Peptides against a protein of PDB entry 4Z5W. Designs and how they scored, part 41

Target 1, 305 residues: chain A of PDB entry 4Z5W
Amino acid sequence: IPDVFLELNKLWYFSAQSNLFNGEMPRSLSNSRSISLLSLRNNTLSGQIYLNCSAMTNLTSLDLASNSFSGSIPSNLPNCLRLKTINFAKIKFIAQIPESFKNFQSLTSLSFSNSSIQNISSALEILQHCQNLKTLVLTLNFQKEELPSVPSLQFKNLKVLIIASCQLRGTVPQWLSNSPSLQLLDLSWNQLSGTIPPWLGSLNSLFYLDLSNNTFIGEIPHSLTSLQSLVSKENAVEEPSPDFPFFKKKNTNAGGLQYNQPSSFPPMIDLSYNSLNGSIWPEFGDLRQLHVLNLKNNNLSGNIP

## One batch from the design tools (peptide; made by RFdiffusion4, then SolubleMPNN)

Design b1_p11_8_s4 (from b1_p11_8, 6 letters changed)
Fold by OpenDDE base, seed 3:
Structure b1_p11_8_s4 (fold): chain B 305 residues (1-305), chain A 11 residues (1-11)
Amino acid sequence: as target 1 above (305 residues)
Amino acid sequence: SSFLTTVPPEK
């Protein structure tokens, strides 16, 4: 990418995604006073990510996903006082979340999906201080770590939590009960164990639950049949979604579905590929908004209601 | 089964 962004002093939106750009990010771009939305996703950009947050006073969205960047996560990003959305997916950092992210009050949406992030305990302890954090995607990190169950963790405004395919150990963490606005939870493709906790059914905004491909045991909590968002058409006020799309990665090479908004996900309960026992509750019939109920590959018995 | 990510599928 040419170093010409000093001349482009009115440039508000720059999207150069899905090209063949290589080399480092231009220094003039890292110092742009005008840019609000920056997307360089799916290129071959390399080097250290550096942003001059004192210059980039209009930066609201940053998508650098699927690039060959190296080095540390930029610890100065919290100084970008308007920066709301960050997509760092598929950047191989091999790092922990910077302690400076405790001060990241502008942050609303963060993705580190497949970014070689380490220490989930430290990451969650840091990110809980981001009071405006609504969307957190940590899929394909923290390999074989333990998901912390520390009850003091608090994500009050969290709406979307995706920590899939991490081989995480532990149980469904009790601290998620402190997230009453949670709409989407994906903890699939881990090594989570124990029982599915009944308090999940108290998350009245939860319309998408994926606990598939874990080691859960016991019965399906009857409280899941009373998930209010799946009983009634609550017009969940579409709060501003993250500027990055989501993708449903299937194990088959069939192209994953793209979802531009969390609201575009079909209402779903997926408990498949566990060791759950007991019956299917007839009261799943009360979930009139449910599009997908997936209970396959469990130890369930009795009649199908 | 499937999981959610923000990484597009490779073409």
Scores: peptide ipSAE 0.521, ipTM 0.919, DockQ to the pose 0.848
Fold by OpenDDE base, seed 2:
Structure b1_p11_8_s4 (fold): chain B 305 residues (1-305), chain A 11 residues (1-11)
Amino acid sequence: as target 1 above (305 residues)
Amino acid sequence: SSFLTTVPPEK
């Protein structure tokens, strides 16, 4: 990418995604006062990520995903006072979340999917201080760590939590009960154990639940038949979605579905590939908005209602 | 089953 962004003093949106750009990010781009949205996703950019947050006063969205960047997560990003959305997916940091992210009050949407992030306990302890955090994607990190269950963790404004395919141990964490606005939960492809907690059915906005491919035992909580978002057609408040798309990664190389917004997800309960027992509750018939109920590969018995 | 990510599928 040429180092010409100093002359582009009116450039508000720069998208150069899915090209063959290599080398470092141009220094003039890292100092742009005009850019609000920067997307360089799916290139071969390298070096350390550096942004001059004192210069980049208009930066609201940053997508650097699927690049060859190295080094630490930039600890100065909280100084980008308007920065809301960050996609750092598939950047191999091999790092912890910086302590400075406690001060990241502008942050609304964060993805580190497949970014070699370490120490989930520290990551969640830091990110709980981001009072405006609505979307958190931590898929393919924290390999074989324990998902912290500390009840003091509080993500009050969290709407989308995705921590899939981490081989995480532990249970469904009680601190998620402090997230009453949660709409989407994906904890699939972990080593989570214990019972599915009944308080999940009290998350009135929860329309997408994926707990598949874990080691959950016991009965399906009857409270899941009373998920309000699946009983009634609530007008999902169109909150500003992340400026990055979501992808449903199938185990088969068949093209992943792209979802530009959380509202584009089909209402779903996936409890498949666990060790759940007991009956299927007939009251799943009350979930009139449910599109997908996946209970396959469990130890369920009795009649199908 | 599947899981969610923000990494695009490899072509």
Scores: peptide ipSAE 0.524, ipTM 0.922, DockQ to the pose 0.874
Fold by OpenDDE base, seed 5:
Structure b1_p11_8_s4 (fold): chain B 305 residues (1-305), chain A 11 residues (1-11)
Amino acid sequence: as target 1 above (305 residues)
Amino acid sequence: SSFLTTVPPEK
């Protein structure tokens, strides 16, 4: 990428995704006063990520995902006072989240999916201080760690939590009951155990639940048949979505479905590939907004209602 | 089953 961004004093949006750009990010780009949205996703960019936050006063969105960047996570990003969205997916950091992210008050959406992030306890302890954090994606990190269940963790404004395919141990964490605005939860492809907690049915905004491919036991909580978002069409207020798309990765090499908005996900309960027992509740018929109910590969018995 | 990510599928 050429070092010409100093002359481009009116450039507000720069998207150069899915090209063959190599080398480092240009110094003039890291000092741009005009750029609000920057996407360099799916290139071969290398070196360290550096942004001059004192110069980049208009930066609101940063997508650097699927590049060959190396080194540490930039600890100065909280100084970018308007920076809301960060996608650092598929960047091999081999690091913990910086302690400076406790001060990241502008942050609304963060992804580190498949970024070799370590220490889930430290990551959640830091990120709980981000009061505006609504979307958190940590899929394919923290391999074989324990998911912390500490009740002191508080994500009051969290709407989307995705921590899939980490081989995490532990139980469904009780601190999620402190997130009343939660709309989407994916904890699939872990080693989570115990029972599915009844308080999940009290999350009135929860329309997408994936607990598939774990080691859950016991009955399906009857409270899941009373999820208010799946009973009634509440007009979900169009809140600003993350500036980065989501992908549904299937086990088959068949192309994953792309979802540009969390609201574009089909309303779903997936409890498949566990050790759940008992009957299917007839009251699942009350969930008139439910598009997908997946209970396959369990120990369920009785009549299908 | 499937899981969610922000990594695009490899082309």
Scores: peptide ipSAE 0.521, ipTM 0.920, DockQ to the pose 0.884
Fold by OpenDDE base, seed 4:
Structure b1_p11_8_s4 (fold): chain B 305 residues (1-305), chain A 11 residues (1-11)
Amino acid sequence: as target 1 above (305 residues)
Amino acid sequence: SSFLTTVPPEK
C-alpha cells in the first residue's frame, strides 16, 4: 500500500479488503486524521500494528483481520477516543489482552477470533471495564483454558458473546446473568460441563443460543421454553451491528454463511452434541419465533411433542 | 454443527 494518505485529507472510508497487499501499513495511514473506517481485512500485511491515536481522531472502525501482522496487541488503542469497532480476527498475536483496554470506553465491538489470545480470565477481567462493549468475539482462542465463573464479572451492556471452539472447560458462567441485554450467546465447541442453568431462560433478549458440542448433562431447563424473544417479536432491539461480518464456520471447509448483522441470525437454540437427558418440553411449541431447534446427539427420551 | 467467528471462510 503506498504511503500517500497524508495527501488524502478527505478520505473518510478506506476499504482495501480481500486483496493481495503485502508489507507494512503505511505510516501516513497510521497517522490519518480523516479516516473513520479502515478495513484492510484479508490481505498479507505484516509488521507491527501501530496507530497514532493522537492523529487518528476520526477513527471509529478498524478491521485488520486475516493479515500477517506480528508483535503485540497495540496497547495505545484506548487512546483512539472514537474507536468503536475492532476486528483483529486471524492475527497471530500470541498475547494477552492489554491492561490498557480497561480504559477502552469507546469500544463497542471487539473480535479476536483465532488470534492466539491467551488467558481468558485476564481478558474478561479487563474487558468488563469496557462499559460500552456490546459485541465480544473470542472464538478459537484460550485453548483448553477454564472459562471463569467468577460472579463479580460484569458485562452490563453485552449483547453478543461468542467464545466458540476454544476447548474451554468449566460451566456456563453465572456472571452472564448480569448481562440482561444478551441477544446472542455462542459457547459451542468447548468442553463445558455441568447442567444448563435455568437463569438462561431469564435473558429476555436472547434469541440465539448455541451450546452445541459441549459436555452438558441433565435436563434441558424448562425456562428455555419461556425465552421472551422467542415467544414474541416485541423485544427485537435493532441495535447497530458491528462493522464486521460474522461467519458460521462448519467443520468442513465448505463455505460458511455470512451474517452482516446479529439480527440476521435465525432465532436458534442449538443444544446438539451434548449429554442432555429427559424429554423435549412440549412448551417449546410456545417459541413461535424459533427457527432452529437442534437437540440432536443427546440422550433425550420420551415423545417428540 | 457449526460455530460463529469473524474469520471469513477460506476460499
Scores: peptide ipSAE 0.515, ipTM 0.920, DockQ to the pose 0.859

## One batch from the design tools (peptide; made by RFdiffusion4, then SolubleMPNN)

Design b1_p12_1_s1 (from b1_p12_1, 4 letters changed)
Fold by OpenDDE base, seed 1:
Order: structure tokens, then C-alpha cells, then sequence
Structure b1_p12_1_s1 (fold): chain B 305 residues (1-305), chain A 12 residues (1-12)
């Protein structure tokens, strides 16, 4: 990418995604006072990620996903006082989340999916201080770590939590009960164990639950039949979505299905590929907004209601 | 193993 962004003093949106750009990010781009939205996703950019947050006073969205960047996560990003959305998916950092992210009050949406992030306990302890954090994607990190169950963890404004395919151990963490605005939870493709906790049914905004491909045991909590968002046609408040799309991976579709907003996901309960027992509750029939109930490959018995 | 069905912020 040429180093010409000093002359582009009116450039508000720069999208150069899905090209063949290589080398480092231009210094003039890292110092742009005008840029609000920066997307360089799906290129071959390399070197250290550096942004001059004191210069980049208009930066609101940063998508650098699927690049060949190396080194540390930029610890100065919290100094970008308007930065809301960060997509760092598929950047191989081999790092922990910087302690400075405790001060990241502008942050609303963060993805580190498949970025070789380490220490989930430290990551969650840091990110709980981001009071405006609504979307957190941590898929394909923390390999074989334990999902912390520390009750002091608080994500009060969290709406979307995705920590899938991490081989995480532990149980469904009690601290998620402190997230009453949670709409979408994906903890699929882990090694989570124990029972599914009844308090999940108290998350009145939860319309998408994926606990599939874990080692959960016991009965399905009856409280899941009373998930308010699945009983009533509450108008899913179209809250501001992240500036990055979501992808549901499926064997039938190369690249997965793209969802531009969390609200575009079909209302779902997926408990498939566990060791759940007992009956299917007939009160799942009360979930009139439920599009997908997936209970396959469990130890369920009795009658199908 | 079951088919991948998890959510990501990037395509495969």
C-alpha cells in the first residue's frame, strides 16, 4: 500500500479488503487524522501492528483480520478514544490480551478469533473492565485451557459471546448469569463438562444458545423452555451490530454462512453431541420463536413430545 | 466428529 495518506486529509472510510496487498501498513495510514473506518481484512500485510492513537482521533473501526501481522497486540489501542470495533481474527499473535485493555472504554466489539491468544483467565479478567463491550469473539484460542468460573467476573453489557472450538475444560461459568443482556452464546466444540445450569433459562434476551459438541451430562434444564426471547415475539431490538460479519461454519458450505448481524441468526438451542439424559420437555412447544432445536447425539430417552 | 457448526468472525 503506498504511503500517500497524509494527502488524503478527507478520507473517512478506507476499505482495501480481499486484495493482494503485502508489506507493512503505511506510516501515513497509521497517522491518519481523518480515517474513521479502516478495513484491510484478507490481505498479506506483515510486520508489527502500529497505530498512532494520538493522531488517529477519528478511528472508530479497525479490521485487520486474516493478515500476516506478527508480534504483540498493540497495547496503545485504548488510547484511540473513539475506537469501538476491532477485528484481529486470524492474526497469529501468540500473546495474552494487554493489561491496558482494562481502560478500553470505547470498545464495543472485539474479535481475536483464531489469533493464538493465550490465558483465558487473564483475557476475561481484563475484558470485564470494558464497560461498553457488547460483542466478544474468542473462537479457536486458549487451546486446552480451563474456562474460568470465577463469580466475580462481570460482563454486564455483553450481548454476544463466542468462545467456540478452544478445547476448553471446565463448566458453564456462573459469571455468565451476571450478563442479563446476553443474546447469543456459543460455547460449542469444547470439552466443557458438568450439567447445563438452570440459570441459563433466566437470560431473557438469549435467543441463540450453542453448547454442542461438549461433554455435558444430566437432564436438559426445564428453565430453557421458558426463555422469554423464544416464547414472545419481542421485536429483537436491532442494536448496533459489530462492523465485522459472523460466519457459521458448516460442512456443506465452503467458507460457512455469513451473518451480517447477530439478529440474522435463526433462534436456536443446540445441545447436540453431548451426554445429556432424561426426556425432551413438552414445554419446548411453548418456544414459538424457536427455529432450530438440535438435541441429536445425546442419551435422551422417553417419548418425543 | 460432528461437522463444524461454530461461529467465527472470518470465513474458513
Amino acid sequence: as target 1 above (305 residues)
Amino acid sequence: SPPPGYIDSVPE
Scores: peptide ipSAE 0.510, ipTM 0.894, DockQ to the pose 0.739
Fold by OpenDDE base, seed 4:
Structure b1_p12_1_s1 (fold): chain B 305 residues (1-305), chain A 12 residues (1-12)
Amino acid sequence: as target 1 above (305 residues)
Amino acid sequence: SPPPGYIDSVPE
């Protein structure tokens, strides 16, 4: 990418995603006063990520995902006082979340999916201080770590939590009960165990629940039949989506289905590929907004209602 | 194993 962004003093949006750009980010770009939205996703950009937050006073969205960046996660990003959305997915950091992210009050949406992030306990302890954090994607990190169940963890404004395909151990963490605005939960493709906790049914905004491909046991909690967002349409909170899309993966060689907003996901309960037993509750028939109920590959018995 | 059905912020 040429170092010409100093002259582009009116450039508000720069998207150069899905090209063949290599080398480092140009210094003029990292110092742009005008850029609000920067997307360089899906290139071969390299070097260390450095942004001059003192210069980049308009930066609101940063998508650097799927690049060959190296080095540390930029600890100065909290100084970008308007930066709301960060997509650092598929950047091999091999790092922990910086302690400075405790101060990241502008942050609303963060993805570190497949970024070789380590220490989920530290990551969650840090990120809980991001009071405006609504979307958190941590898929394909923390390999074989234990998902912390510390009740003091508090994500008050969390709406979307995706920590899939981490091979995480532990149970469904009770601290999620402190997130009453949770709309989408994906904890699929882990090694989570124990029972599915009844308090999940108290998450009145939860319209998408994926607990598939875990080691959950016991009965399906009857409280899931009373998920208010799946009973009635009235609780569909239209909120600003993250500036990065989501992808539901299907097959290892087929590009995932793109969803531009969390609300574009079909209302779903996926409990498939567990060790759940007991019956399918007839009261799943009360979930009039439910599009997908996936209970396959469990130990369920009785009649299908 | 089932085919991957999890959500990511990037395509495969």
Scores: peptide ipSAE 0.522, ipTM 0.905, DockQ to the pose 0.744
Fold by OpenDDE base, seed 2:
Structure b1_p12_1_s1 (fold): chain B 305 residues (1-305), chain A 12 residues (1-12)
Amino acid sequence: as target 1 above (305 residues)
Amino acid sequence: SPPPGYIDSVPE
């Protein structure tokens, strides 16, 4: 990418996604006062990520995902006082989340998916201080770590939590009960164990639950048959979605299905590929908004209602 | 059948 952004003093949006750009990010771009949305996703950009947050006073969205950047996560990003959305997926950092992210009050949506992020305990302890954090994607990190169950963790405004395919150990963490606005939870493809907690059915906004491909045991909590978002047609207020799309991976197809908004996901309960026992509750019939109920590959018995 | 997929923020 040429170093010409100093001349582009009116540039508000720069999207150069899915190109063949290589080398470092231009220094003039890292100092752009005008840019609000920067997307360089799916290129071959390299070097250290550096943003002059004192200059980049209009920066609201940053997508650098799927690039060959190296080095540390930029600890100064919280100084970008308008920065709301960050997609750093598929950037091999091999790092922990910086402690400075405790101060990241502008942050609303964060993805570090497949970024070799380490120490999930520290990551969650830091990110809980991001009071405006609504979307958190941490898929393909923290390999074989334990998902912390510390009840003091508080993500009060969290709407979307995705921590899939981490081989995480532990149980469904009780601190998620402190997230009453949670709409989408994906903890699939882990090594989570224990029972599915009944308090999940108290998450009245939860329309998408994926606990599939874990080691859960016991019965399906009857409280899941009373998930309010799946019983009633609540008009999901279209809240501003993250500036990055979501992709539901499929085991058979190399391409994930793209979802531009969390609300575009079909209402779903997926508990498949566990060790759950007992019956299928007839009261799943009360979930009139449910599109997908997947209970396959468990130890369930009795009649199919 | 293979287990269901998971959500990511990248297509690959």
Scores: peptide ipSAE 0.532, ipTM 0.907, DockQ to the pose 0.886; fails the geometry check
Fold by OpenDDE base, seed 5:
Formats: structure tokens, C-alpha cells, sequence
Structure b1_p12_1_s1 (fold): chain B 305 residues (1-305), chain A 12 residues (1-12)
């Protein structure tokens, strides 16, 4: 990428995604006063990520995903006072989240999917201080760690939590009951155990639940038949979505399905590929907004209602 | 059939 961004004093949006750009990010770009939206996703960019937050006073969105960047996660990002959205997916950091992210008050959406992030306990302890954090994607990290069940963890404004395919151990954590605005939860493809907790049915905004491919036992909690978002069409206030899309991976399609917004996901309960027993509750018929109920590959018995 | 997939922020 050429070092010409000093002359581009009116440049507000720069997208150069899905090209063959190599080398480092230009110094004039990391000092741009005009840029609000920056996407360099899916290139071969390298070196250390550096942003001059004192110069980049208009930066609101940053997508650097699927690049060959190296070194540390930039600890100065909280000084970018308007920065809301960060996509650092598929960047091999081999690091913990910086302690400075406790001060990241502008942050609303964060992805570190498949970025070799370590220490889930430290990551969640840091990110709980981000009071405006609504979307958190941590898929393909923390390999074989234990999901912390510390009741003091609080994500009050969290709407989307995705921590899939981490081989995480432990149980469904009680601190998620402190997130009353939670709309989408994906904890699939882990080694989570115990029973599915009844308090999940108290999350009135929860329209998408994926607990598939774990080691859950016992009965399906009856409280899931009373999930308010699946009983009634509440007018979900269209909140500003993350500036990065989501991808539901499928075993048959390498690219998955793209979803531009969380609201584009079909209303779903997926409990498939566990060790759940007992009957299917007939009160699942009350979930008038439910599009997908997947109970496949469990130990369920009795009649299908 | 294999288990369902998971959500990611990248296609690959």
C-alpha cells in the first residue's frame, strides 16, 4: 500500500479488503486524521500493528482480520477515543489481552476469533470493564482451558457472546445470568459438562442458543419453553450492528453462511450432540417465533409431541 | 451426519 494518506485529508472510508497487499501498514495511514472506517481484511500485511491514536481522532472501525501481522496486541488502542469496532480475527498473536483494555470505554464490538489468544480468565476479567461492549467473539482460542464460573464477572450490556470451538471445560457459567440483554449465545464445540441451567430461560432477549457438540447431561430445562423472545414478536430495536459480518460454518461448505447482522440469524435452540435424556416438552409448541429446534444425537425418549 | 457448525467472524 503506498504512503500517500497525508494528501487524502478528506478520506473518511478506506476499504482494501480481499486483495494481495503485502508489507507493513503505511505510516501516513496510521496517522490519518480523516479516516473513520478502515478495512484491510484478507491480505498478506505483516509487521507490528501500530496506530497513532492521538492523530487518528476520527477512527471508529478497524478491520485487520486475516493478515500476517506479528508481535503484541497494540496496548494503546483504548486511547483511540472513538474506536468502537475491532476485528482482529485470524491474526496469530500468541498473547493475552492487554490490561489497558480495562479502560476501553468506546469499544462496542470485538473479535479475536482464531488469533491464538491465551488465558480466558484474564480475558474475561479485563473485558468486563468495557461498559459499552455488546459483541464479543472469541471462537478458536483458549484451547482446553476451563471456562471461568466466577459470579463477580459482569457483562451488563452484552448482546452477542460467541466462544465456540475452544475445547473449553467446565459448566455453563452463572455470571451469564447478569447479562439480561443477551440475544445470541454460542458455546458450541466445547467440552462443557453438567446440566443445562434453568436460569437460561430467564434471558428474555435470547433468540439464538447454541450449546451443540458438548457433554451436557440430564433433562432439557422446562424454562427454555418460556423464552420470551421466542414466544412473542417483540419489536427488537434495531441497534447498530457490528461493522464486521458473522459466518455460520457448516461441515459441508468451507466458507459457511454469511450473516451481516445478529438479527439475520434464524431464531434457534440447538442442543444437538450431547447426552441429554428425558422427553421433549410439548410446551416447545408455545415458541411461535422458533425457526430451528435441533435435539439430534442425544438420549431423549418418549413420544414426539 | 456430522455435528452442526459454529459461528465465526471470518469465512475460513
Amino acid sequence: as target 1 above (305 residues)
Amino acid sequence: SPPPGYIDSVPE
Scores: peptide ipSAE 0.537, ipTM 0.911, DockQ to the pose 0.880

Design b1_p12_1_s2 (from b1_p12_1, 5 letters changed)
Fold by OpenDDE base, seed 5:
Structure b1_p12_1_s2 (fold): chain B 305 residues (1-305), chain A 12 residues (1-12)
Amino acid sequence: as target 1 above (305 residues)
Amino acid sequence: SPPPGYLDSVPE
């Protein structure tokens, strides 16, 4: 990428995604006063990520995903006072989240998917201080760690939590009951055990639940038949979505389904590929907004209602 | 059939 961004004093949006750009990010780009939205996703960019937050006073969105960047996660990002969205997926950091992220008050959406992030306990302890954090994606990290169940963890404004395919151990964590605005939860493809907790049915905004491919036992909690978002069409206030899309990966060679908005997901309960027993509750018929109920590959018995 | 897929912020 050429070092010409000093001359581009009116440049507000720069997208150069899905090209063959190599080398480092230009110094004039990391000092741009005009840029609000920056996407360099899916290139071969390298070196250390550096942003001059004192110069980049208009930066609101940063997508650097699927690049060959190296070194540390930039600890100065909280000084970018307007920075809301960060996508750092598929950047091999081999690091913990910086302690400075406790001060990241502008942060609303964060992805570190498949970025070799370590220490889930430290990551969650840091990120709970981000009071405006609504979307958190941590898929393909923390391999074989234990999901912390510390009741003091508080994500009050969290709407989307995705921690899939980590081989995480433990149980569904009680601290998620402190997130009353939670709309989407994906904890699929882990080694989570115990029973599915009844308090999940108290999350009135929860329309998408994926607990598939774990080691859950016992009955399906009856409280899931009373999930308010699946009983009634509440007018979900269209909140500003993250500036990065979501992808539902499939075990088929077909590319993942792209979803530009969390509201574009079909209302779903997926409990498939567990060791759940008992009957299917007939009160699942009350979930008038439910599009997908997946109970496949369990130990369920009795009649199908 | 294989287990269902999971969510991510990247297609691959």
Scores: peptide ipSAE 0.515, ipTM 0.909, DockQ to the pose 0.866
Fold by OpenDDE base, seed 4:
Structure b1_p12_1_s2 (fold): chain B 305 residues (1-305), chain A 12 residues (1-12)
Amino acid sequence: as target 1 above (305 residues)
Amino acid sequence: SPPPGYLDSVPE
């Protein structure tokens, strides 16, 4: 990418995603006063990520995902006082979340998916201080770590939590009960165990639940038949989505289904590929907004209602 | 049957 962004003093949006750009980010770009939205996703950019937050006073969205960046996670990003969305997915950091992210009050949406992030306990302990954090994607990190179930963890404004395909151990964490605005939960493709907790049915905004491909046991909690977002349309909170799309990965080499907004997901309960037993509750028929109920590959018995 | 897919912020 050429070092010409100093002259582009009116450039508000720069998207150069899905190209063949290599080398480092140009210094003029890292110092741009005008850029609000920067997307360089899916290139071969390299070097250390450095942003001059004192210069980049308009930066609101940063997508650097799927690049060959190296080095540390930029600890100065909290100084970008308007930075709301960060997509650092598929950047091999091999790092923990910086302690400075405790101060990241502008942060609303964060992805570190497949970024070789380590220490989920530290990551969650840090990120709980991000009071405006609504979307958190941590898929393909923390390999074989234990998902902390510390009740003091508090994500008050969390709406979207995706921590899939981490081979995480532990149980469904009780601290999620402190997130009453949770709309989407994906903990699929882990090694989570125990029972599915009844308090999940108290998450009145939860319309998408993926607990598939875990080691959950026991009965399906009857409280899931009373998920208010799946009973009535009234709780569809239209909120600003993250500036990065979501992708439902499939086991086929066909590109994942793209979803531009969390609201574009079909209302779903996926409990498939567990060791759940007991019956399918007839009261799943009360979930009039439910589009997908996936209970396949469990130990369920009785009649299908 | 193949295991269910999971969510990510990248297509790959």
Scores: peptide ipSAE 0.507, ipTM 0.904, DockQ to the pose 0.859
Fold by OpenDDE base, seed 1:
Structure b1_p12_1_s2 (fold): chain B 305 residues (1-305), chain A 12 residues (1-12)
Amino acid sequence: as target 1 above (305 residues)
Amino acid sequence: SPPPGYLDSVPE
């Protein structure tokens, strides 16, 4: 990418995603006072990620996903006082989340999917201080770590939590009960164990639950039949979605389904590929907004209601 | 059948 962004003093949106750009990010781009939205996703950009947050006073969205960047996560990003959305998916950092992210009050949406992030306990301890954090994607990190169940962890404003395919151990963490605004939870493709906790049915905004491909045991908690968002046609409040799309990866050679907004997900309960027992509750019939109930490959018995 | 898919912020 040429180093010409000093002359582009009116450039508000720069999208150069899905090109063949290589080398480092231009220094003039890292110092742009005008840019609000920066997307360089799906290129071959390399070197250290550096942004001059004191210069980049208009930066609101940063998508650098699927690049060949190396080194540390930029610890100065919290100094970008308007930065809301960060997509760092598929950047191989081999790092922990910086302690400076405790001060990241502008942050609303964060993805580190498949970025070789380490220490989930430290990551969650840091990110709970991000009071405006609504979307957190941590898929394909923390390999074989334990999902912390520390009750002091508080994500009060969290709406979307995706920590899939991490081979995480532990149980469904009690601290998620402190997230009453949670709309979407994906903890699929882990090694999570124990029972599914009844308090999960108290998350009145939860319309998408994926606990599939874990080692959960016991009965399906009856409280899942009373998930308010699945009983009533409450207008899914079109809250501001992250500036990055979501993808449902399917094991079929067909490309993952793209979802531009969390509200575009079909209302779903997926508990498939566990060791759940007992009956299917007939009160799942009360979930009039439920599009997908997936209970396959469990130890369920009795009658199908 | 293969296990269900998971969510991500990038295509694979």
Scores: peptide ipSAE 0.516, ipTM 0.911, DockQ to the pose 0.882
Fold by OpenDDE base, seed 3:
Structure b1_p12_1_s2 (fold): chain B 305 residues (1-305), chain A 12 residues (1-12)
Amino acid sequence: as target 1 above (305 residues)
Amino acid sequence: SPPPGYLDSVPE
C-alpha cells in the first residue's frame, strides 16, 4: 500500500479488504488523524502492527484480520480513545492479551479468532475490565487449555461470547451468570464436561445457544424451556452490531453462512453431539420464537413430545 | 451427518 495517507487529511473510511496487498502498513496510515474506519482484512500485509494512537484520534474501527502480521499485540491500542471494534482474527500473534487492555474502556467488539492467543485465564481476567465490551470472539485459540470457572470474572455488558473450537476443558463457567445481557453464546467444539447449568435458562436475553460437540452429561436443564427471549418477541434489542460479520463454519462443501449482525442469527438451541440423557421436555413447545432445536447425537430417551 | 458448525469472525 503506498505511503500517501498524509495528503488524505479528510479520509474517514479506508477499506482495501480482500486484495493482494503485501508489505507493511504505510506509516502515513498508522499516523492518520482523519481515519475512523480502517479495514485491511484478507490481504498479505506483514511486519508488526504499529498504530500511533496519539495521532489516530478518530480511529473507531480496525479490521486487520486474515493478514500475515507478526510480533506482539499492540499494547498501546487502549490509548486509541475512540477505538471500539477490533478484528485481529487469523493473525498469528502467538501471544497473550496485553495487560494494558484492562484500560481499554472504548472497546466494544473484539475478535482474536484463530490468532494463536494463549492463556485464556489471563485473557478473561484482563478483558473483564473492558466495561463496554459487548462482543468477544476467541474461537480457535487456547488449544486444550481449561476454561476458567472463577466466579469473580465479570462481563456485565457482554452480549456475544464465542469461544468455539478451542478444545477447552472444564465446565460451563458460572461467571457467565454475571452477564445478564448475554444474547449469543457459542462454546461449541470444545471438551467441556459436567452438566449444563440451570442458571443458563435465567439469561433472559439469550436467543442463540450453541453447546454442541462437547462432553456434557446429565439431563437438559428444564430452565432452558423458560428462556424469555425464546418465549416472547419483546426483547428484540436494536443493538450496535460489531463492524465485522460472523460466519457459521460447517463441515460441508457448502460455504459458511455469513451473519452481518447478531440479530440475523436464527434463534437456536444446539446441544447436539454431547452425552446428554433423560427426556426432551415438552415445554420446549413454549419457546415460540425458537427456530432451531438441535438435540441429535445424545443419549436422550423417552417420548418425543 | 457432519458435526455442527461453530461461529467465527472470519470465513473458512
Scores: peptide ipSAE 0.522, ipTM 0.910, DockQ to the pose 0.889

